# Designs tried in a protein design run: peptides against a protein of PDB entry 6RGO. Part 4

Target 1, 392 residues: chain A of PDB entry 6RGO
Amino acid sequence: MALKLLGFNQDATCFSVISSNKGVTIYNCDPFGKCFELEKSTSNDEELDFLVEMLFSTSLIAVVDKTIGASKRKKLKIVNTKRKATICELTFPHEIMDVIMNRKIICVVLKSDQIFVYDISCMKLLRTIDVRGEKLKSTSKFRNSEAVGDIGVRVSLSTDNNSILCYSSYSKSDKENAPLNDIVVFDALKCIQINVLPAVHQSNIVCIACSPDGMLMATASEKGTIIRVFKTIDTENDEPILVNEFRRGSRPSRISEMKFNHDNTLLACVGESDTIHIFALPVTTTEADANEDDTLQQSSHSLSSSINGLQYISKGLANRFGKIIVSKIPTQSQQRHVAYIKIPENAKYRIGFPKDTTNTIHICGEDGNYLVYSIPRNEVGPCTLVKSNTFD

## One batch from the design tools (peptide; made by RFdiffusion4)

Design b1_p26_1
Fold by OpenDDE base, seed 1:
Structure b1_p26_1 (fold): chain B 392 residues (1-392), chain A 26 residues (1-26)
Amino acid sequence: as target 1 above (392 residues)
Amino acid sequence: EEEEEEEEEEEEEEIEEFIEEKEEEQ
């Protein structure tokens, strides 16, 4: 059967799939099984396309039917999975491209490069973010949507209540074809811009991940060879702090998804390649806990010895033209993965990190495999398969 | 941890109450 993956929820307790025969199915990860099914509204053999975002393990899902008709692609339904009822329906001026949520907010990304921010508790609109800005409304002929590939605004949201929203923005270049290579960090509850990271890549950003606590963000460009990790809020001399620069590979390959684990110690990435890569982040010892038990330090030291070359090259060369060039970590200082999973080249996979087990990763494939892997802590190598299930 | 779990449970209850109120309005 043709499966299309929608992804994991925030804590990787559930994942969503489109089945051509059934419609949308949500699976529980443990115990493994179907928890919800949304039947297809049409008897036609049309290729099903949906957006589905689930709020943790709750009964709340956001659903967009993208299968047919310009009207359906503009409708967000909030659905109670227990009652199988639509509790709210919102209609947008443009096609919905993405939906993301946490316990406090829903963000809706439109094809118009607008982000609508809602309070989830009452479905009230808090903010409309226009990423193009008002000045471009006069000259933006709708980019004829056929020829400009899958380049739109990308978003990621913290899973915590601080609700840190990271989104890609257009560089301030007077060029008609400005790349989406800036990042804006936004407090989605207070509706304030916290930070702007200019020109974090040379090409359009195609993937963003925010950490669960909103303190870190990962970015990848269309090349997908380098992943950069930044602090979201903190700056050094009014310049963005580059924490890590990871090398996924030498060959260009699109990254479709990135995720942090719950404690910000790991970053995983998946995409068009045959390999899920897992990178280790430096443990930021907050100076506060430096008084407790000396015993756990020995195991972290073996991985940290390769990380001690992280000089904070905070030296943004402010070029004479006011472009902050994010200081490139020298290619020699680019870290590789600490762990990996091999996946079939022809199967799309999605990734999630469970809350309770920081060294475990959940993955699911369009091949109908749900797999749980253990991540090695003390050695660089393959992950170990712990659990395997199949779905249809 | 326990206070964060209690806040997460209270917030999930507020969301379920909101879901129920919105279903009663239909």
Scores: peptide ipSAE 0.034, ipTM 0.643, DockQ to the pose 0.686
Fold by OpenDDE base, seed 3:
Structure b1_p26_1 (fold): chain B 392 residues (1-392), chain A 26 residues (1-26)
Amino acid sequence: as target 1 above (392 residues)
Amino acid sequence: EEEEEEEEEEEEEEIEEFIEEKEEEQ
């Protein structure tokens, strides 16, 4: 049977798959089992294509049937899984490319490079973001919509109630073929743009992850060789917005998904390579006044020391070229993974971090494997397999 | 932690109430 992975929910308690014979199936991770099934509407041997986003462990799912006809690809259904009822149906002017949500917000990404932001509690439209329209205000030439290759707008939403939306935007460069290499940070609740990170890569951004708390974001380009981690908000202190640069590899390979763990200590990435990479983030110790003398010499190798080389480049040249934030990290500061998982060649995998266990990662494959791995804390090496299940 | 779990439970209840209200309107 051909399986297609849809992914984990926000807390990795569930994952969704498309089975060519059955339709959409949602699995619970622990105890492992089927919790929901959406039967295919047609007896045809057509390749099934769906978007399914689940709201944590709730009965609420967002569903888009992309299998049959251009009309269904424009319909979002909100479904109660307990009652198997459609509670809301929204129709969009263009094909739905992505759906993301948290407890407060649903974001719908269209093939038109529009993002529709809804209040989940009433399905009220809060904002329409036109990523192309923002570019067109800067560039007098309409790009023909047909010249938008397979690279659309990418989005990620914080899983917390702060509802920080990160999305890829078009560079303001006068080039007819400006890449999707800017990041916009947006407060989805207040409908306010917080920040704009220009030219975070040289090529189109193909993967974005927001941290659960919305304080960090990770980005990868089409090359997938370098992952960059940024603060979403400018801190009052002259701290660099670019906090980490990770090297996944030397060979180009597409990254399909990235995830932070719940405490922002780990970033995982998966894609077309035979390896899931896990990177350690420096813990920003908030200086809580730890007056207490407890001499536990935990040798936290402070990875902090090497970033101090950012000399004061003077205020004057700020105007013409959007600050290439990227140009200042020496290639010597590129960190490698601290842990890894080997996966079968040509098997697509998805990743999730459970809330309760910051050193555990859930993975599922189109090979029908659901796997739980323990991440090593003290040594650079392979993750240890803790649990395995199979699905069909 | 306990306050975040209580806020998450209240939000899950609000979502289930919204689901029920929308089903009664059909």
Scores: peptide ipSAE 0.036, ipTM 0.654, DockQ to the pose 0.601
Fold by OpenDDE base, seed 2:
Structure b1_p26_1 (fold): chain B 392 residues (1-392), chain A 26 residues (1-26)
Amino acid sequence: as target 1 above (392 residues)
Amino acid sequence: EEEEEEEEEEEEEEIEEFIEEKEEEQ
């Protein structure tokens, strides 16, 4: 059967799939099994297309039917999975491109490059962000909508209650074809712009991940060769802080998804390549007050040797034109993966990190495999398969 | 940790109660 993956929920306790025969199916990860099914409304052999976002392990899902006609593609349904009832229906002026949520916020991304921010507790509109309208009103030339490029606004939301929204924005260049290579960091609860990261890549951003706590953000461009990690809120001398620059590969390959683990120690990426890459982030030891006493000599064999390549690229040369050039980490200081998973070259996979196990990753494939891997901590190498299930 | 888990469980219960109330109003 043709499966289409929708992804994991926020804590990787569930994942959603489209089955051509059944419709939308949600699987529980542990114990592994089907927990919800939305039957297809039509007997037609039309290719099913949906957006489905689940709120953690709750009965709340957001659903967009993209299968039939331009009108349905503009409707968001909030559904209770226990009762199989629609509790709310919202209609938008444009096609829905993406939906993301946490316990406080729903964000709806439109084909118009608008982001609608809602309070989940009452479905009240808090803000409309117009990512196009922030371009200086000068060149009204709509990109002819026929430019086939699937390059829209990308978004990611923190899974915590701080509700840090990261989105791609258009560079301030007077060029008719300005790239989506800026990032805006937005407090979705307070409806305040916190930060702007200009020109984080040379080309359009196609993938963004926010950390669970909203303190970090990962970005990848159309090339997918370099992943950059930034602080979201913190700045140094009003400049963006680049924490890490990772090299996924030497060949261009689209990254479809990135995820942080719950303790911000790992970043995983998946896409069109035969490999899921897992990168280690430096643990920022917050100096918690070292109260004096307990002398437990845990011999931390410091894997210190290979991390020495993080030269703090201190002072970005402010070029004469006030463009903060995100200081490119020299190609020699670009970190590689610490772990990897091999996947079939032609199978799309999705990734999730469970809350309880910081060294475990959940993956699912359009090949019908749900796989749990253990991530090595002390060595660079392949992940170990721990559990495997199949779905249809 | 335990307090954050209790707050997350209370928030999930509040969301489920809100979902149930909205279905009884329809």
Scores: peptide ipSAE 0.033, ipTM 0.648, DockQ to the pose 0.564
Fold by OpenDDE base, seed 4:
Structure b1_p26_1 (fold): chain B 392 residues (1-392), chain A 26 residues (1-26)
Amino acid sequence: as target 1 above (392 residues)
Amino acid sequence: EEEEEEEEEEEEEEIEEFIEEKEEEQ
């Protein structure tokens, strides 16, 4: 049967799938089983398309039926899964492209490059962000969104109550075809723009992940060869802080999803490649008062490699294209994955990090596999399969 | 950790109660 993955919830306790014959099914991860099913309303052999976002392990889901016609694609339903009742129905001016939530906020992304920010506790609209309007002080040319393929505004929301929203924005270039290569960091509760990271990639951003605490963000472009990790809020001399630059590969391959683990020590990525990559983030040792004397000679090879290599890239050409965040990280110091999972070629997979276990990753595939892997701590290598289940 | 888990469980219960109240208002 054709399965389509909708993904994991925020804590990876549940995942959602579309089955062509059944409709939407939500699975619990532990104990593994079906917890909710939304039956197919139509007897037609139409390809089912849905958005489903679940609020953690709660009875609250957001549902968008994208299967039939332009009208349904504009409706968001908030559903209680226990009662199988629709609590709220919202209608938007344009097709819904994405829905993300946490305990405080629902964000709805439209094909118009608008983001609607709601307070979940009352479904009150807090803000409409017009990502196109921020660019277009001048010419209201609706880019026919049909001709620019699967490239829209990308969003990620922190899972904590701080509700840090990261979204892709259009570069300030006067070019009609400016890429979605800026990031805006937004406090979704206060409705305030916190930061703007200009030109984080040379091409459109196609994937964003916010850390659970909202302090970090990861970005990938259409090339998917380099992942960049930035601080969201903090700046150094009014410039964005690049924390990490990871190399996924040398060959272009689209990244579909990235996630941080709950302690910000790991970043996973999945996409069109046969490999899920897991990268280690530097633990910011808060210099908490290590006043205690214990002489454990862990040889922290402080790679204090002196950043003296100011290669004079000629000043002249940089001024016309907005300040590309020049990676201060030498191309030779681009970190590789510390762990990986091999997946079937052309199988779409989704990833989740459970809260309770920082070194465990949940994955599910359109092949009907739900898999739990242990991530190696002390060695670079493959993850170990711990649990396997199948779904249909 | 335990206090943050208790606060998250209380917030999830408040959301479920709010869902129930909104269904009773319909």
Scores: peptide ipSAE 0.031, ipTM 0.647, DockQ to the pose 0.536

## One batch from the design tools (peptide; made by RFdiffusion4)

Design b1_p27_2
Fold by OpenDDE base, seed 1:
Structure b1_p27_2 (fold): chain B 392 residues (1-392), chain A 27 residues (1-27)
Amino acid sequence: as target 1 above (392 residues)
Amino acid sequence: EEEEEFEELYEEAEEEIEEEEEEEEEE
């Protein structure tokens, strides 16, 4: 059967899939099983396409039917899974490209490069962000550049109540073809822009991940060779703080998804390659707890201790155009993965990090495999398969 | 009616998340 993965929920307790024969199915991870099924409304041999976002393990889901006709692709439905009923329906002026949520906010991304920000508690519109409008204000050229191909605004939302929204924006350039290579950090609750990271890549950003706490973000470009991790809120001398620069590989490959684990110690990435890469992040010890004198000299050379030395303060050279060029970390000092998972060639996978176990990763594939892996912390190596289930 | 049914769904979902967070803190 042709499966299409929709992804994991916020805490990786559930994942959603499209089955060509059944429609949308949501699976619980533990105990593994079907928790919800949305049956195909039409007997037509049309390729099913949906957006589905689940609010944690709850009965609240957001659904967009992208299968049939331009009218349905503009409708967001809130569905009660217990009642199998649509409780709320919103209609947008343009096709919905993405939906993300947490306990406080729903963000709806349109093909128009607009982001609609809603208070989830009452479905009231808090803000419309016009990413094109901001570009037009900066460039004075009203070229309706239809986004040439699959390049659109990318978004990521923190899973916490702080509701930090990171989105890709058009660089301030007099060039008609300005890339989507700026990041805006936005407080979705207060509806204020917190930060702008200019030109974080040379090409369009195709993947963004926000940390659960909203304090970090990861970015990847169309090349998918380098992943950059930045602080979201903190700045040094009004310049963006580059925390890490990771090398996924030397060969270009699209990254489809990235996620942080719950404690911000790991970043995973998946995409068109045969390998999920897991990178270690420096533990930001908040200086506050440094006072407990616990002298336990356990000489565990944890891989964490060697990472603290690489605060590369990217002294951004402000170029002649007032753009911060993120100083390229020398290619020799680019960190590689600390762990990896081999996946079948040409199988699409999605990733999730559970809250309970910071050294565990959940993955699911269009091959019908749900897999739980243990991540090695003390050595660079393969992850160990702990649990395996199959779905159809 | 639709607003009330939505508020009820959201309240039920917040309660379900709080119950799961309390269970995770007890393990």
Scores: peptide ipSAE 0.466, ipTM 0.884, DockQ to the pose 0.871
Fold by OpenDDE base, seed 3:
Structure b1_p27_2 (fold): chain B 392 residues (1-392), chain A 27 residues (1-27)
Amino acid sequence: as target 1 above (392 residues)
Amino acid sequence: EEEEEFEELYEEAEEEIEEEEEEEEEE
């Protein structure tokens, strides 16, 4: 059967798949099994396409049927999985491209480059974000539907109650084809723009991940060779907003998904390559009171590569708040993966980090494999397979 | 009706998350 992966939920306790024969199926990770099934509405051999976002392990899911006709692609359904009923239906002016949620916020991304932000508790619209802004409404002919594929606004939301929304935005270049290479950081609860990161890549951003706490954000461009990690908030200390630059590879390859683990110590990436890459983030030990004596020589080789050598490159790229963003880390400070998983070249995979185990990663494939891997702490190498299940 | 059914679904989902967080703190 053809499987299409939708991904893991926020804590990687569940994952969703599209089966060509069955429709949408949600699997529980532990104990491994089917927890929900949404039957296909049509007997036709049409290629099924859905968006499904699940609120943790709960009965609350958001569903968009993208299979049939332009009307359904504009409808968000909130479904109670226990009752198997649609509780709420929202209709949008344009096709829904993405849906993300946490316990407080649901965000709906449209093909029009609009983000609708709702309070999930009452489905009240808090904000409509127009990523193109008012000035481009006059001159931007709709990118002809034939213009290069899958380049739209990308979003990521923190899984915690801070509800930090990161999204890609158009650069201020006077060119008709401005790249989506800016990032906006937005407090979704307060409806306030916190930060703007200009020109974080040379090409369009195709993947964004927010950390669970909303303090970090990772970005990848169409090239997928370099991943950048940024602080979302400017600390009062003149610390660089760009905290990490990772090299996935030398060959261009699309990154489809990135995720932080729950303690912000690891960043995983997956995409069109035969390899899931896992990167270690330097733990910013807040020098809180290290008064207590205890000699646990855990040789955490903190690869504190002293990023002290970031010479402030020229004054020109001030963010919208007047701070200079270092758009390039020296090639010598580009870290490689600390761990990896080999996957089949022709199978799409999705990734999740469970809450309770900071050194475990969940992965699932369109090949019907659900796999749990242990991440090595002290050595650069392959992850170890701990558990495997199959689904259909 | 639809608003009440939505509030009930959201409350049930918050209760399910709180129960799972309490079970994780007891292990």
Scores: peptide ipSAE 0.461, ipTM 0.882, DockQ to the pose 0.842
Fold by OpenDDE base, seed 5:
Structure b1_p27_2 (fold): chain B 392 residues (1-392), chain A 27 residues (1-27)
Amino acid sequence: as target 1 above (392 residues)
Amino acid sequence: EEEEEFEELYEEAEEEIEEEEEEEEEE
């Protein structure tokens, strides 16, 4: 049977899948088992396509049926999984491309490059963000949807109540085909733009991850060779703060998902390659705990992460096109993964970090494997398989 | 009716998340 992965929830306690014969199934991670099934409404052998976003492990889910007909693809349903009932139905002017939520906010991304921001508590519309509307009236030639993989607006939302929304925007370049290579940071609760990170990659951004606390953001382009991590809110001299630049690989490969762990110490990435990569982030020790003088000379081979501060060389030629040239870290100073997981090349995988165990990663595959790995702390190497389950 | 049933579902979901967060702080 063909499985299609939808992903993990916010805390990696659950994951959702599409089974060609059954419809949507939600699995609990521990104890491992089916917790919800949404039956296929049609007996047709049509390829099922859904968006499912879970509110943690709760009975509240958002569902979009993308399988059949323009009417269903424009409908968001809020479903009570305990009652197996649709409680709320919203209809949009365009096809829904993505849905993301936390405890306070639902964001609905449309094919029109609009983001609808809702207060989840009452399903009230707080804001409509028009990502195209900031561009001049350049002819709305809908990118002919056929050939180039759906380069739309990408979004990520913090899992905390601060509700920091990061989204890809079009660069202000007068080119008809301006890339989606800017990032906007938005307070979804206050409906205020906090920051704009211009030209964070040379090509379209295809993957974004916000940290749980909304303080960090990871970005990858369609090349997927370099991952950049930025501060979301803080700026240095009105320029974006680049915290890390990671090298996933030398060969181009699409990154489909990235996630931070709950303490912002790890960033994982997965995609079309045979390898999940896990990167270590520098722990910002707050100044407070520096006082205990305990002299234990443990020969920590300091992996001297030479944080060569990437000065954005703002070449001060005030030409009207403020191209922030992201300085390329020399290939030799780019950080590599600290840990990895080997996966089948032909299976799509999704990743999640559980809250309670900062050195554990959950992964699931379209091959029907749910796997729990331990991440090594003190050495660069493979993760260790701790738990394995299968689903159908 | 539908609005009240939505508010009830959201309140039940916030309570379930708070109970899980309290259980994690006691371990």
Scores: peptide ipSAE 0.398, ipTM 0.851, DockQ to the pose 0.862
Fold by OpenDDE base, seed 2:
Structure b1_p27_2 (fold): chain B 392 residues (1-392), chain A 27 residues (1-27)
Amino acid sequence: as target 1 above (392 residues)
Amino acid sequence: EEEEEFEELYEEAEEEIEEEEEEEEEE
């Protein structure tokens, strides 16, 4: 059957798929099985397209029917999966492009480059963010909206209650074709912009990921060769802090998804390439627990020696023209993956990190494979397959 | 009616998440 992947939930306990014959199916990861099915309402041979966002393992899901020709592409439905009923329906002025949620908020991204932020507890609108409206204050010429190609506003939300929203914004350059290469960091609960990261890439940002705690953000451009990791909230002298610069590859390849693990020690990326890449983040030793246990001197030859290159990041060339150019990490200090998974060529995969095991990764494919891999801790190499299931 | 059914769905979902978090802390 033709499968389309929708993705994992926040903690990777569930994943959702579209089956051309059945409609939407949600699978539980452990124990592996179907937990919910949304039957196809129409007998038409139209290619089904949906957004489905699940609140953890709960009965609360957000659903958008994106099927071509459907007037429903502007409707968000909240569905109780136990009752199989639509509880709430919201209608938007434009097509819905993305939906993200956590325990506190829902964000709805429109084709108009608007982000609607709701309090999930009562579906009350907290804020409308107009990403184009911020650009229009600087640029008088509307380009006709016709060629809104595959490049839109990207969003990512922290899975914690801090509700840190990261979104791509248009550079303030007077060029009619300003790229989506700025990032805005937004406190979604307080409805306050907390940071702006200007020109984090040279081209449009096509993928972003927020860490579960909202303290880190990963970004990738259309080239997908370099991934940058920034602090979201913290700044040094009002400048953005670049924590890591990873090299996925030398060949351009689109990244479709990135995720942090729950302890911010790993970043995974997937896309059009035959390889899922996993990168190690430097463990920020919080100074707190250094007090008590003096004893075990065992000489772990820590891989600490390669991290010394990061100290040179702070000398940002404050170019005389007030453009904060995020200083590129020298190509010699760009880190490679620490682990990888080989996937079939042209197979689309999605990734998730479970909360319970920081060195486990869940993956699912449009080939009907659900796979659990163990990530090597102390060596650079392939991940080990631990569990495999099939779905249709 | 629709607001009450939504509040009930959200409260049931918060209870389900709290029960899963308590079970994870006991293992």
Scores: peptide ipSAE 0.466, ipTM 0.883, DockQ to the pose 0.859

